# Peptides against a protein of PDB entry 5YCA, part 53

Target 1, 132 residues: chain A of PDB entry 5YCA
Amino acid sequence: RSLPAERNPLYKDDTLDHTPLIPKCRAQVIEFPDGPATFVRLKCTNPESKVPHFLMRMAKDSSISATSMFRSAFPKATQEEEDLEMRWIRDNLNPIEDKRVAGLWVPPADALALAKDYSMTPFINALLEASS

## One batch from the design tools (peptide; made by RFdiffusion4, then SolubleMPNN)

Design b2_p11_7_s2 (from b2_p11_7, 5 letters changed)
Fold by OpenDDE base, seed 2:
Structure b2_p11_7_s2 (fold): chain B 132 residues (1-132), chain A 11 residues (1-11)
Amino acid sequence: as target 1 above (132 residues)
Amino acid sequence: MEPLTLEQLAL
């Protein structure tokens, strides 16, 4: 697979301590037709463009939105590049389809594998460790 | 009902 050429400068250093990011996460309850579900989100702002993206976790099973990760990591990616990566994830990882929410969601281990590829490990660790 | 978009989740 070929990842987009330009990466969000927020993720220039994959080795940073993640613990300061934990209290920046926020949990919220969303009402769906079949009942409530809690999501944890982390606001990630591109330091150059000042454009924010939210990384998303389902609180109950800790599934992470791979789509949110990709869009945050590669803000200038084309739809074709996103489609290619999502196809790779389907073929190589263990994504889930949830009828309540859009995008491709992956379990914690897969999210951390993607985080390594996208150089955003501290942010995913923080998102996974945050309370709900 | 349509699934919520990531943008809607962020609101």
Scores: peptide ipSAE 0.567, ipTM 0.922, DockQ to the pose 0.949
Fold by OpenDDE base, seed 1:
Structure b2_p11_7_s2 (fold): chain B 132 residues (1-132), chain A 11 residues (1-11)
Amino acid sequence: as target 1 above (132 residues)
Amino acid sequence: MEPLTLEQLAL
């Protein structure tokens, strides 16, 4: 597959220690028609543009929003590029589409696979390890 | 109800 050419400079080093990011995560309970659900989010700010994106985890099953990962990693990606990647994820990983929330969500192992591809492993590790 | 967008979720 072909990922967008320009990546968020926040993710220039995939080998950094993730532990300092853990306390930066925040849990939030959101009320849905069928009941509450807790999400954990990590604010990721592009150091050049200063534009933040939030990486999102469903607390219960630790599903991670692949869409949020992609949008954070590739801030200049087109909708077409996003669609192509989401299609690749559907075809190659094990995503879920939750009726409560938009985007494509993937289990932890898939999230870490994507994190490697997007050079954002420390951030996904932190998101997965954060308290909910 | 429509799913929450990621933007809404992030608020």
Scores: peptide ipSAE 0.568, ipTM 0.922, DockQ to the pose 0.938
Fold by OpenDDE base, seed 3:
Structure b2_p11_7_s2 (fold): chain B 132 residues (1-132), chain A 11 residues (1-11)
Amino acid sequence: as target 1 above (132 residues)
Amino acid sequence: MEPLTLEQLAL
């Protein structure tokens, strides 16, 4: 598959120690019609544009929003490029579509595979290890 | 109900 050409400079080094990012994650309880659910989020700010994106994890099963990962990693991607990547994820990984939240969500192993492709492994490791 | 958007989750 073809990923967008320009990547968020925040992710220039995939080998960084992830542990300093763990305490930067925040848990939040969201109220849904069927009851509350806890999410963990990590604020990721593009160091050049200063535009933030939040990476999201469902606390209960550690599912990660692939959509949030893509949008953070590729700030200049078109909707067509996003649609193409989401289709690839559907065809090659094990995503879920939760009725409570938008976007495509993937289990931890798939999230780490995407993180390698997007050069954001430290951030996903931190998000997965954070307390909820 | 309509699913929460990622933007709504970020608030």
Scores: peptide ipSAE 0.565, ipTM 0.922, DockQ to the pose 0.931
Fold by OpenDDE base, seed 4:
Structure b2_p11_7_s2 (fold): chain B 132 residues (1-132), chain A 11 residues (1-11)
Amino acid sequence: as target 1 above (132 residues)
Amino acid sequence: MEPLTLEQLAL
């Protein structure tokens, strides 16, 4: 697969300690027709553009939004590039379908695999360890 | 009800 050429400079170093990011995560309860669900989110601001993106985790099963990861990692990506990556994820990983929310969601192990590819490991580790 | 977008989740 071909990932976009330009990556968010926030993710320039994949080896940083994730611990300081844990308290930056926030849990929120969202009401759905079939009941409430808790999500954990981490605000990630591009230090150059100052544009924020939120990384998303479903608290119950720790599923991570791969779409949110991609959009944060590659803020200048085209829709075609996103579609290509999402197709790759569908074909190679284990996405979870959730009718309540849009985007492609993956289990923790897959999220960490993507995090390595996107240089987001500290951020995904923090998101996974945050309380809900 | 339509699925929430990621943008909506972030609000």
Scores: peptide ipSAE 0.568, ipTM 0.922, DockQ to the pose 0.914

Design b2_p11_7_s3 (from b2_p11_7, 4 letters changed)
Fold by OpenDDE base, seed 2:
Structure b2_p11_7_s3 (fold): chain B 132 residues (1-132), chain A 11 residues (1-11)
Amino acid sequence: as target 1 above (132 residues)
Amino acid sequence: MPPLTLDQLAE
């Protein structure tokens, strides 16, 4: 696969300590037709453009939105590039399709694999460890 | 009810 050329400068260093990011996460209860579900989100702001993206986790099973990760890591990516990556994830990882929410979601281990590829490891670790 | 978009989850 081929990832987009430009990456969010927020993710320039994949080796940083993730613990300061944990308290920055926020839990939110969303009402769905079949009942409530809690999501944990982490606001990630591009230090150059000042454009924020939210990384998303389903609290119960810790599934992470791969789509949110990709869009945050590669803010200038085309739709074609996103589609290509999502197909790769579908073919090579263990994505989950949830009828309640859009995008491609992956289990924690897969999220961390993607985080390594996108240089987002501290942020995904924090999101996974945050309280819900 | 259609699936919530990521933008809606971010609100």
Scores: peptide ipSAE 0.528, ipTM 0.922, DockQ to the pose 0.928
Fold by OpenDDE base, seed 3:
Structure b2_p11_7_s3 (fold): chain B 132 residues (1-132), chain A 11 residues (1-11)
Amino acid sequence: as target 1 above (132 residues)
Amino acid sequence: MPPLTLDQLAE
């Protein structure tokens, strides 16, 4: 597969200690027709453009929004590039399409595989370890 | 009823 050429400079170093990011995560309860569900989010701001994106985790099963990861990692990606990557994820990983929320959501192991590809391992580790 | 977008989820 071909990932977008430009990556968010926030993710320039994949080897950073993730523990300082854990307290930056926030839990939120969302009310759905079938009942409440808790999500954990981490605000990630591009240091150059100052545009923020939220990385998202379903608290219950630790599923991570692959869509949120891609959009944060590749701020100048086209819709075609996103569609191509989401298709790759469907074909190669184990995504979930939850009727309550948009995008592709992947289990923790898949999220960490994507994090390596996108150079955002510390951020995904923090998101997975945060309390809910 | 419709799925929440990531933008809506982040609000």
Scores: peptide ipSAE 0.528, ipTM 0.921, DockQ to the pose 0.914
Fold by OpenDDE base, seed 4:
Structure b2_p11_7_s3 (fold): chain B 132 residues (1-132), chain A 11 residues (1-11)
Amino acid sequence: as target 1 above (132 residues)
Amino acid sequence: MPPLTLDQLAE
């Protein structure tokens, strides 16, 4: 696969300590027709453009929104590039499609694999370790 | 109810 050329400068260093990001995460309960579900989110702001994106985790099974990861990592990506990556995820990882929420969601191990590819490991580690 | 978008989840 070919990832977009320009990456969010927020993710310039994949080796940073993730622990300072843990308290930045926020849990929220969302009411769905079938009942409530808790999500944990981490606000990630592009330091140059100042545009924020939220990384999302389902609290119950720790599924991470791969779509949110991609959009945060590659803010200038085209829809075609996103579609290509989502197809790759479907073909190579173990995504979940939940009727309650849009996008592709992946289990923690897959999220960390993507995080390595997108250079955002500290952020995903923090999101996974945050309380819900 | 349609699935929530990522934007909606972020609100």
Scores: peptide ipSAE 0.531, ipTM 0.923, DockQ to the pose 0.923
Fold by OpenDDE base, seed 1:
Structure b2_p11_7_s3 (fold): chain B 132 residues (1-132), chain A 11 residues (1-11)
Amino acid sequence: as target 1 above (132 residues)
Amino acid sequence: MPPLTLDQLAE
């Protein structure tokens, strides 16, 4: 597969210590028709554009929004590029589609695999370790 | 209820 050419400068170094990011995560309870669900989010601000994106985790099963990861990592990606990557994820990983929320969500191991591809490992580690 | 968008989740 071919990922977008330009990546968010926030993710220039995939080897940074993730622990300082853990307390930056925030848990929130969202009411759905079938009942409440807790999500954990991490605000990731592009240091150049100053545009934030939120990485999202379902607290219960630790599923991570692959869509949120992609959009944060590749702020200039086209919809076609996103669709291509989401198709790759469907074909190669183990995503879920939850009727309550949009986008593709992947289990922790898949999220970390994507994080490596997107150079987001510290951020995904922090998101996974944050309390809910 | 339609699924929440990621933008909505971020609110």
Scores: peptide ipSAE 0.532, ipTM 0.922, DockQ to the pose 0.919

Design b2_p11_7_s4 (from b2_p11_7, 5 letters changed)
Fold by OpenDDE base, seed 1:
Structure b2_p11_7_s4 (fold): chain B 132 residues (1-132), chain A 11 residues (1-11)
Amino acid sequence: as target 1 above (132 residues)
Amino acid sequence: MKPLTLDELAK
């Protein structure tokens, strides 16, 4: 597959220690028609543009929004590029279907695979390890 | 692409 050419400079080093990011995560309860659900979010700010994206985890099953990852990693990506990647994820990984939430969500192992591809490993590790 | 927010993820 072809990922967008320009990546968020926040993710220039995939080998950094993730532990300092853990306390930066925040849990939030969201009310849905069928009841509340807790999410964990990590604010990721592009150091050049200063535009933040929130990486998102469902607390219960640790599913992570692949959409949020992609948009954070590739700030100049087109909708077409996003659609192509999301289709690739559907075809090659194991996304979950949750009608309550927008975007494409994947289990932890898939999230870490994507994190490697997007150079986001420290951030996804922190998101997964944070308390809810 | 615009940033995703928690609110945007909720349907």
Scores: peptide ipSAE 0.041, ipTM 0.701, DockQ to the pose 0.125
Fold by OpenDDE base, seed 2:
Structure b2_p11_7_s4 (fold): chain B 132 residues (1-132), chain A 11 residues (1-11)
Amino acid sequence: as target 1 above (132 residues)
Amino acid sequence: MKPLTLDELAK
């Protein structure tokens, strides 16, 4: 697979300590037709463009939105590049499709594998460790 | 009902 050429400069260093990011996460309850569900989100702002993206976790099973990760990591990616990566994820990882929310969601181990590829390990570790 | 988009989820 080929990842987009330009990566969000927020993720220039994959080795940073993740613990300061944990208290920046926020839990929210969303009401769905079949009942409430809690999500944890982490606001990630591109330091150059100042454009924010939210990384998303389902609190109950710790599934992470791979789509949110990709869009944050590669803010200038085309739809074709996103489609290619999502296809790769379907073929190589263990994504789930939840009828309540859009995008591909992956279990924690898969999220960390993607985080390594996208150089955003501290952010995913923080998102996974945050309380709900 | 349609799934929530990521943008809607982030609101």
Scores: peptide ipSAE 0.591, ipTM 0.931, DockQ to the pose 0.952
Fold by OpenDDE base, seed 3:
Structure b2_p11_7_s4 (fold): chain B 132 residues (1-132), chain A 11 residues (1-11)
Amino acid sequence: as target 1 above (132 residues)
Amino acid sequence: MKPLTLDELAK
């Protein structure tokens, strides 16, 4: 598959130590019609544009929002490019279906595979290791 | 694209 040409400069080095990012994660309880659920989020700010994105994990099963990863990694991506990548994820990985939440969510192993493709491994490792 | 927020996340 083809990914967008320009990547968020925050992710220039995929080999960085992830441990300093762990305490930067925050847990948040969200109320849904069928009850509360806890999410863990990590604020990722593009160092050039200063535009922030939040990477998100469901605390209970550690599912990660692939949509948030893509939007953070590729700030100039078109809707068509996003749609193409989300279709690829559906066809090649193991996304979950959760009617309570927006976007496409994937299990930890798939998130780490995407993180390698998007050069954001330290951030996903931190998000997965953070307490909830 | 616009970043996802927890508000946008929740349905």
Scores: peptide ipSAE 0.044, ipTM 0.692, DockQ to the pose 0.132
Fold by OpenDDE base, seed 4:
Structure b2_p11_7_s4 (fold): chain B 132 residues (1-132), chain A 11 residues (1-11)
Amino acid sequence: as target 1 above (132 residues)
Amino acid sequence: MKPLTLDELAK
C-alpha cells in the first residue's frame, strides 16, 4: 500500500514515552438509541498547522478508530488516499463494525500495528491505557 | 438515526 507522503510532524518520533499523554485523554458518555456508550479521546494538535484531531477509543472493548488515526497522521491526505488505506485495513486487519459511529474501528492489536505504520505508537498506547 | 461522524463524536 501507499501511505501519503506528508505526515503530521506531531508524530516525528515514535519512540517517545507515552506516559505523559495518558492524563491528556478524556472520557465522554454519549447517549445512543440503545443506551449510553463511553468513548475516550485524545486531542492531537499538529504543531505546524495548529489543527487538532481527536483520536478515539470505545471504552468498552478498546476499539480504536482507524479513521481518526489516519486523518491525524496524514492531514493533507486526499479522500482517495484515505479510501485506499481503509480498504487495505478491511482486507488485512480485523475491523469492527459499529452502527452507532462512522469510520473503521479496529481492536487494540490492530491499532498498534497501524500506529507503527503511522508513527503514532506513544499516542495509541496512551489512549489504550487511559481510564474511562 | 444515522451513525455519528467522527467530527460529531469529537464535539
Scores: peptide ipSAE 0.594, ipTM 0.931, DockQ to the pose 0.918

Design b2_p11_8_s1 (from b2_p11_8 with T3S)
Fold by OpenDDE base, seed 4:
Structure b2_p11_8_s1 (fold): chain B 132 residues (1-132), chain A 11 residues (1-11)
Amino acid sequence: as target 1 above (132 residues)
Amino acid sequence: AMSLEELEAAP
Protein backbone atom coordinates (compact mmCIF):
# COMPACT_ATOMS: atom_id res chain seq x y z
CA ARG B 1 0.00 0.00 0.00
CA SER B 2 0.96 3.64 -0.44
CA LEU B 3 0.57 5.95 2.54
CA PRO B 4 0.35 9.73 2.04
CA ALA B 5 3.66 11.50 1.52
CA GLU B 6 3.32 14.14 4.25
CA ARG B 7 3.00 13.10 7.89
CA ASN B 8 2.07 15.18 10.92
CA PRO B 9 5.38 16.41 12.42
CA LEU B 10 3.99 15.54 15.87
CA TYR B 11 4.89 11.94 15.00
CA LYS B 12 8.48 12.50 13.86
CA ASP B 13 9.92 10.19 16.57
CA ASP B 14 8.26 6.82 17.24
CA THR B 15 10.70 5.95 20.06
CA LEU B 16 9.68 8.60 22.62
CA ASP B 17 8.54 7.64 26.12
CA HIS B 18 4.74 7.38 26.17
CA THR B 19 4.23 7.76 29.93
CA PRO B 20 4.01 11.60 29.96
CA LEU B 21 1.03 11.34 27.58
CA ILE B 22 -1.06 9.10 29.87
CA PRO B 23 -2.34 11.89 32.16
CA LYS B 24 -3.26 13.94 29.08
CA CYS B 25 -5.96 11.43 28.15
CA ARG B 26 -9.55 12.17 29.14
CA ALA B 27 -12.53 9.88 29.65
CA GLN B 28 -15.95 11.01 28.45
CA VAL B 29 -19.40 9.47 28.71
CA ILE B 30 -21.48 9.81 25.55
CA GLU B 31 -25.23 9.27 25.61
CA PHE B 32 -26.56 7.15 22.75
CA PRO B 33 -30.13 6.08 22.01
CA ASP B 34 -29.47 2.63 23.50
CA GLY B 35 -27.56 3.95 26.53
CA PRO B 36 -24.30 5.54 27.62
CA ALA B 37 -20.81 4.53 26.49
CA THR B 38 -17.43 5.70 27.75
CA PHE B 39 -14.62 6.80 25.44
CA VAL B 40 -11.04 7.77 26.23
CA ARG B 41 -9.55 10.48 24.04
CA LEU B 42 -6.14 12.07 23.54
CA LYS B 43 -5.79 15.51 21.97
CA CYS B 44 -3.04 15.57 19.34
CA THR B 45 -2.11 18.98 17.95
CA ASN B 46 -0.03 19.38 14.81
CA PRO B 47 2.81 21.65 15.98
CA GLU B 48 3.10 23.28 12.56
CA SER B 49 -0.52 23.93 11.60
CA LYS B 50 -1.90 24.00 15.19
CA VAL B 51 -4.83 21.84 14.02
CA PRO B 52 -5.93 19.31 16.66
CA HIS B 53 -7.30 15.80 16.24
CA PHE B 54 -8.49 13.42 18.94
CA LEU B 55 -7.36 9.81 19.12
CA MET B 56 -10.26 7.73 20.43
CA ARG B 57 -10.62 4.48 22.42
CA MET B 58 -13.80 2.69 23.42
CA ALA B 59 -13.38 2.05 27.13
CA LYS B 60 -15.24 -1.27 27.25
CA ASP B 61 -13.26 -3.29 24.68
CA SER B 62 -10.29 -0.94 24.05
CA SER B 63 -11.12 -0.61 20.34
CA ILE B 64 -9.34 2.37 18.79
CA SER B 65 -10.51 4.53 15.88
CA ALA B 66 -8.24 3.76 12.93
CA THR B 67 -9.91 6.56 10.98
CA SER B 68 -8.94 9.12 13.61
CA MET B 69 -5.38 7.76 13.65
CA PHE B 70 -5.11 8.17 9.89
CA ARG B 71 -6.56 11.68 9.84
CA SER B 72 -4.21 12.80 12.61
CA ALA B 73 -1.14 11.20 11.02
CA PHE B 74 -1.79 12.46 7.49
CA PRO B 75 -3.27 15.99 7.62
CA LYS B 76 -3.07 16.58 3.86
CA ALA B 77 -4.39 13.18 2.77
CA THR B 78 -7.04 13.08 0.06
CA GLN B 79 -10.32 11.24 0.44
CA GLU B 80 -9.05 8.71 -2.09
CA GLU B 81 -5.96 8.03 0.04
CA GLU B 82 -8.11 7.56 3.14
CA ASP B 83 -10.45 5.21 1.28
CA LEU B 84 -7.48 3.18 0.05
CA GLU B 85 -6.06 2.80 3.56
CA MET B 86 -9.44 1.90 5.07
CA ARG B 87 -9.82 -0.82 2.43
CA TRP B 88 -6.36 -2.13 3.29
CA ILE B 89 -7.33 -2.25 6.98
CA ARG B 90 -10.49 -4.20 6.14
CA ASP B 91 -8.51 -6.68 4.05
CA ASN B 92 -5.51 -7.16 6.36
CA LEU B 93 -6.57 -6.41 9.95
CA ASN B 94 -9.62 -7.10 12.13
CA PRO B 95 -11.72 -3.93 12.21
CA ILE B 96 -15.17 -3.60 13.70
CA GLU B 97 -18.02 -1.31 12.77
CA ASP B 98 -20.10 0.02 15.64
CA LYS B 99 -23.58 1.31 14.81
CA ARG B 100 -23.20 4.15 17.31
CA VAL B 101 -20.08 5.80 15.86
CA ALA B 102 -18.56 6.34 12.42
CA GLY B 103 -15.25 5.06 11.05
CA LEU B 104 -13.28 1.85 11.40
CA TRP B 105 -12.34 0.70 14.89
CA VAL B 106 -9.60 -1.86 15.53
CA PRO B 107 -8.53 -3.97 18.52
CA PRO B 108 -5.41 -2.97 20.51
CA ALA B 109 -2.98 -5.26 18.64
CA ASP B 110 -4.12 -3.89 15.28
CA ALA B 111 -3.97 -0.33 16.58
CA LEU B 112 -0.35 -0.86 17.58
CA ALA B 113 0.43 -2.30 14.15
CA LEU B 114 -1.04 0.82 12.53
CA ALA B 115 0.77 3.01 15.04
CA LYS B 116 4.07 1.54 13.89
CA ASP B 117 3.16 2.24 10.26
CA TYR B 118 2.11 5.82 11.10
CA SER B 119 5.00 6.45 13.55
CA MET B 120 2.66 7.19 16.49
CA THR B 121 3.38 4.28 18.87
CA PRO B 122 3.86 6.44 22.01
CA PHE B 123 0.43 8.01 21.54
CA ILE B 124 -1.39 4.71 21.10
CA ASN B 125 0.42 3.14 24.07
CA ALA B 126 -0.64 6.08 26.23
CA LEU B 127 -4.22 5.89 25.00
CA LEU B 128 -4.37 2.15 25.80
CA GLU B 129 -2.91 2.58 29.31
CA ALA B 130 -5.08 5.54 30.35
CA SER B 131 -7.85 4.98 32.89
CA SER B 132 -11.53 5.18 31.95
CA ALA A 1 -24.12 6.85 13.70
CA MET A 2 -22.35 9.76 15.38
CA SER A 3 -19.65 11.31 13.18
CA LEU A 4 -16.07 11.39 14.40
CA GLU A 5 -16.16 15.19 14.35
CA GLU A 6 -19.24 15.18 16.57
CA LEU A 7 -17.68 12.62 18.91
CA GLU A 8 -14.57 14.78 19.27
CA ALA A 9 -16.72 17.83 20.04
CA ALA A 10 -18.94 16.06 22.58
CA PRO A 11 -18.64 17.16 26.25
Scores: peptide ipSAE 0.514, ipTM 0.921, DockQ to the pose 0.968
Fold by OpenDDE base, seed 3:
Structure b2_p11_8_s1 (fold): chain B 132 residues (1-132), chain A 11 residues (1-11)
Amino acid sequence: as target 1 above (132 residues)
Amino acid sequence: AMSLEELEAAP
């Protein structure tokens, strides 16, 4: 598959130690019609544009928002490029579509596979290890 | 379903 040409410069080095990012994660409780659910999120700011995106984990099953990963990694991607990547994820990984929240959510192993492709492994490792 | 934008904006 083809990924967008320009990547967020925040992710220039995929080999950095993830542990300093762990305390930057924050847990939040969201109220839904069927009850509350906890999410862990990590604020990721593009150092050039200063535009932030939040990487998101469902606390209970550790599912990660692949959609949020893509949007953070590729800030200039077109809607068509996003649609093509989401289709690839559906066809090649094991995403879930939760009725409570939008986007594709993937289990930890799939999230780490995407993180390698998007050069954001330290950020996903930190998000997965953070407490909720 | 809550949008990702709404989820990011939540307190």
Scores: peptide ipSAE 0.515, ipTM 0.921, DockQ to the pose 0.940
Fold by OpenDDE base, seed 5:
Structure b2_p11_8_s1 (fold): chain B 132 residues (1-132), chain A 11 residues (1-11)
Amino acid sequence: as target 1 above (132 residues)
Amino acid sequence: AMSLEELEAAP
């Protein structure tokens, strides 16, 4: 498949040690109509534009927001490019749709597969290993 | 459903 041409320079090196990123993650409890749920998030700031995105994990089952990954990795992507990638994820991976939160969420193995494609492996590893 | 923007902004 084709991915957007321009990638967030934050992700220039997919091989870096992820452990320094672990303490940068933050857990938060969100109240929903059906009860509370805990999310873990990692703030990722584009070093050139200074625009932040948060990578998001559902604490309970470790699902990762693929939508947030894509938006962080490809800050200049069009909505059409995002839609195409989300369709690819639906066709090739195992995403879930949770009625409480928007976007596509994928299990850890799928998140790491996407991370490899987006050059985000250290950040996703840190997000997965952070405490909640 | 809560938007991703709302989730990011949640305290």
Scores: peptide ipSAE 0.517, ipTM 0.922, DockQ to the pose 0.950
Fold by OpenDDE base, seed 2:
Structure b2_p11_8_s1 (fold): chain B 132 residues (1-132), chain A 11 residues (1-11)
Amino acid sequence: as target 1 above (132 residues)
Amino acid sequence: AMSLEELEAAP
């Protein structure tokens, strides 16, 4: 597969210690028609553009939004590039589709595989370890 | 379904 050429400079170093990021995560309860669900979110700000994205985890099963990961890692990606990557994820990983929320969500192991590809391992480790 | 943008904007 082909990933976008330009990556968020926030993710220039995949070897960073993730532990300082853990307390930066925040849990939130969202009300849905079928009841409440808790999400854990981590604000990730592009140091050059100053544009933030939130990495998102479903607290209960630790599913992580692959779509949010991609959009954070590749802020200049086209819709076609996103579609291509989401298709790859669907074909090669184990995503879930939750009727309550949009995008592809992947289990922790898959999220870490993507994190390696996107050079954002510390951020995903922190998101996974954060309390809800 | 709630969009990712709406989810991020939710308090």
Scores: peptide ipSAE 0.518, ipTM 0.922, DockQ to the pose 0.965

Design b2_p11_8_s2 (from b2_p11_8 with T3S E5D)
Fold by OpenDDE base, seed 5:
Structure b2_p11_8_s2 (fold): chain B 132 residues (1-132), chain A 11 residues (1-11)
Amino acid sequence: as target 1 above (132 residues)
Amino acid sequence: AMSLDELEAAP
């Protein structure tokens, strides 16, 4: 498939050690109408534009926001490009839609597959290993 | 549903 042409320079090297990123993750408890849920987030700042995005994990089942991954990896992507990638994810992976939070969320194995495609494996590994 | 922007901004 085709992905956006310009990628966040933060993700120039997919082979780096992820362990230094683990302590940068933060857990947060969000109150929903049906009760609290814990998320783990990792702040990812584009070194050129200085614009941050947060990668997000549901603590309980380790689902990762594919939408947040895409937006972080491809900062100049159009809404159409995002929609096309989300459709590809629906057709080829195993996403879930949670009524509490927006976007597509994928299980760890799918998140790592996307991470390879987006060149952000160290960041997803760190997010998955962080405490909650 | 909470938006991703709201989730990012949550304390």
Scores: peptide ipSAE 0.473, ipTM 0.914, DockQ to the pose 0.943
Fold by OpenDDE base, seed 4:
Structure b2_p11_8_s2 (fold): chain B 132 residues (1-132), chain A 11 residues (1-11)
Amino acid sequence: as target 1 above (132 residues)
Amino acid sequence: AMSLDELEAAP
């Protein structure tokens, strides 16, 4: 597959220690029509543009928003590029489409696979280890 | 479904 050419400079080094990022994660309870659900989020700010994106995890099953990962990793990606990657994820990984929230959500193993592709491993490790 | 933007903005 083809990923966007420009990547968020925040992710220039995939080998960094993830542990300092763990306490930066925050849990939030969202009320839905069928009941509350807890999400864990990590604010990721592009050091060049200063635009933040939040990486998102469902606390219950540790599903990670692949869409949030992509948007954070590739800030200049077109909608077409996003759609192409989401199709690839559907075809090659094990995403879940939750009726409560938009985007594709993938299990931890898939999230880590994407993290390697997007150079986001420390951030996804931190997000997965954070308390809820 | 709640959008990702809405989820990010939620308190």
Scores: peptide ipSAE 0.475, ipTM 0.914, DockQ to the pose 0.969
Fold by OpenDDE base, seed 1:
Structure b2_p11_8_s2 (fold): chain B 132 residues (1-132), chain A 11 residues (1-11)
Amino acid sequence: as target 1 above (132 residues)
Amino acid sequence: AMSLDELEAAP
């Protein structure tokens, strides 16, 4: 597969210590028609554009939003590029489609695999280790 | 389903 050419400069160094990011995560309870669910989110701001994206984890099963990862990593990606990557994830990883929330959600191991591809490892490690 | 934008905007 081919990933978008331009990546968020926030993720220029995949080797950084993730522990300082852990306290930056926040838990939130969202009310859905079938009941509440807790998410953990990490605000990631592009240092050049100053546009934030939130990386998202479902607290219950630690699923991570792959769609949010992609959009944060590749803020200038086209819809076609996103669709291509989401298809790749469907074909090669183990995504979950939750009826309550949009996008593809992947288990922790898959999230870390994507994080390596997107150069987001510290951020995903922090998101996974944060309390809910 | 709640959109990702809505989820990010939720308190």
Scores: peptide ipSAE 0.475, ipTM 0.914, DockQ to the pose 0.958
Fold by OpenDDE base, seed 2:
Structure b2_p11_8_s2 (fold): chain B 132 residues (1-132), chain A 11 residues (1-11)
Amino acid sequence: as target 1 above (132 residues)
Amino acid sequence: AMSLDELEAAP
């Protein structure tokens, strides 16, 4: 597969210690028609553009939004590039499509695999380790 | 389904 050429400079170093990011995560309860669900979110701000994206985890099963990961990692990606990557995820990983929320959500192991590809391992480790 | 943008904007 082909990933977008330009990556968010926030993720220039995949080897950073993730532990300082853990307390920056926040849990939130969102009401859905079938009941409440808790999400853990981590605000990730592009140091150059100052545009933030939130990485998202479903607290209950620790599913991570792959779509949010991609959009954060590749801020200038086209819709076609996103669609291509989402297709790759469907074909190669174990994504979940939840009727309550949009995008592809992947289990922790898959999220970490993507994190390696996107050079954002510390952020995903922190998101997974944060309390809910 | 709630969009990702809406999810991120949720209180």
Scores: peptide ipSAE 0.475, ipTM 0.914, DockQ to the pose 0.932

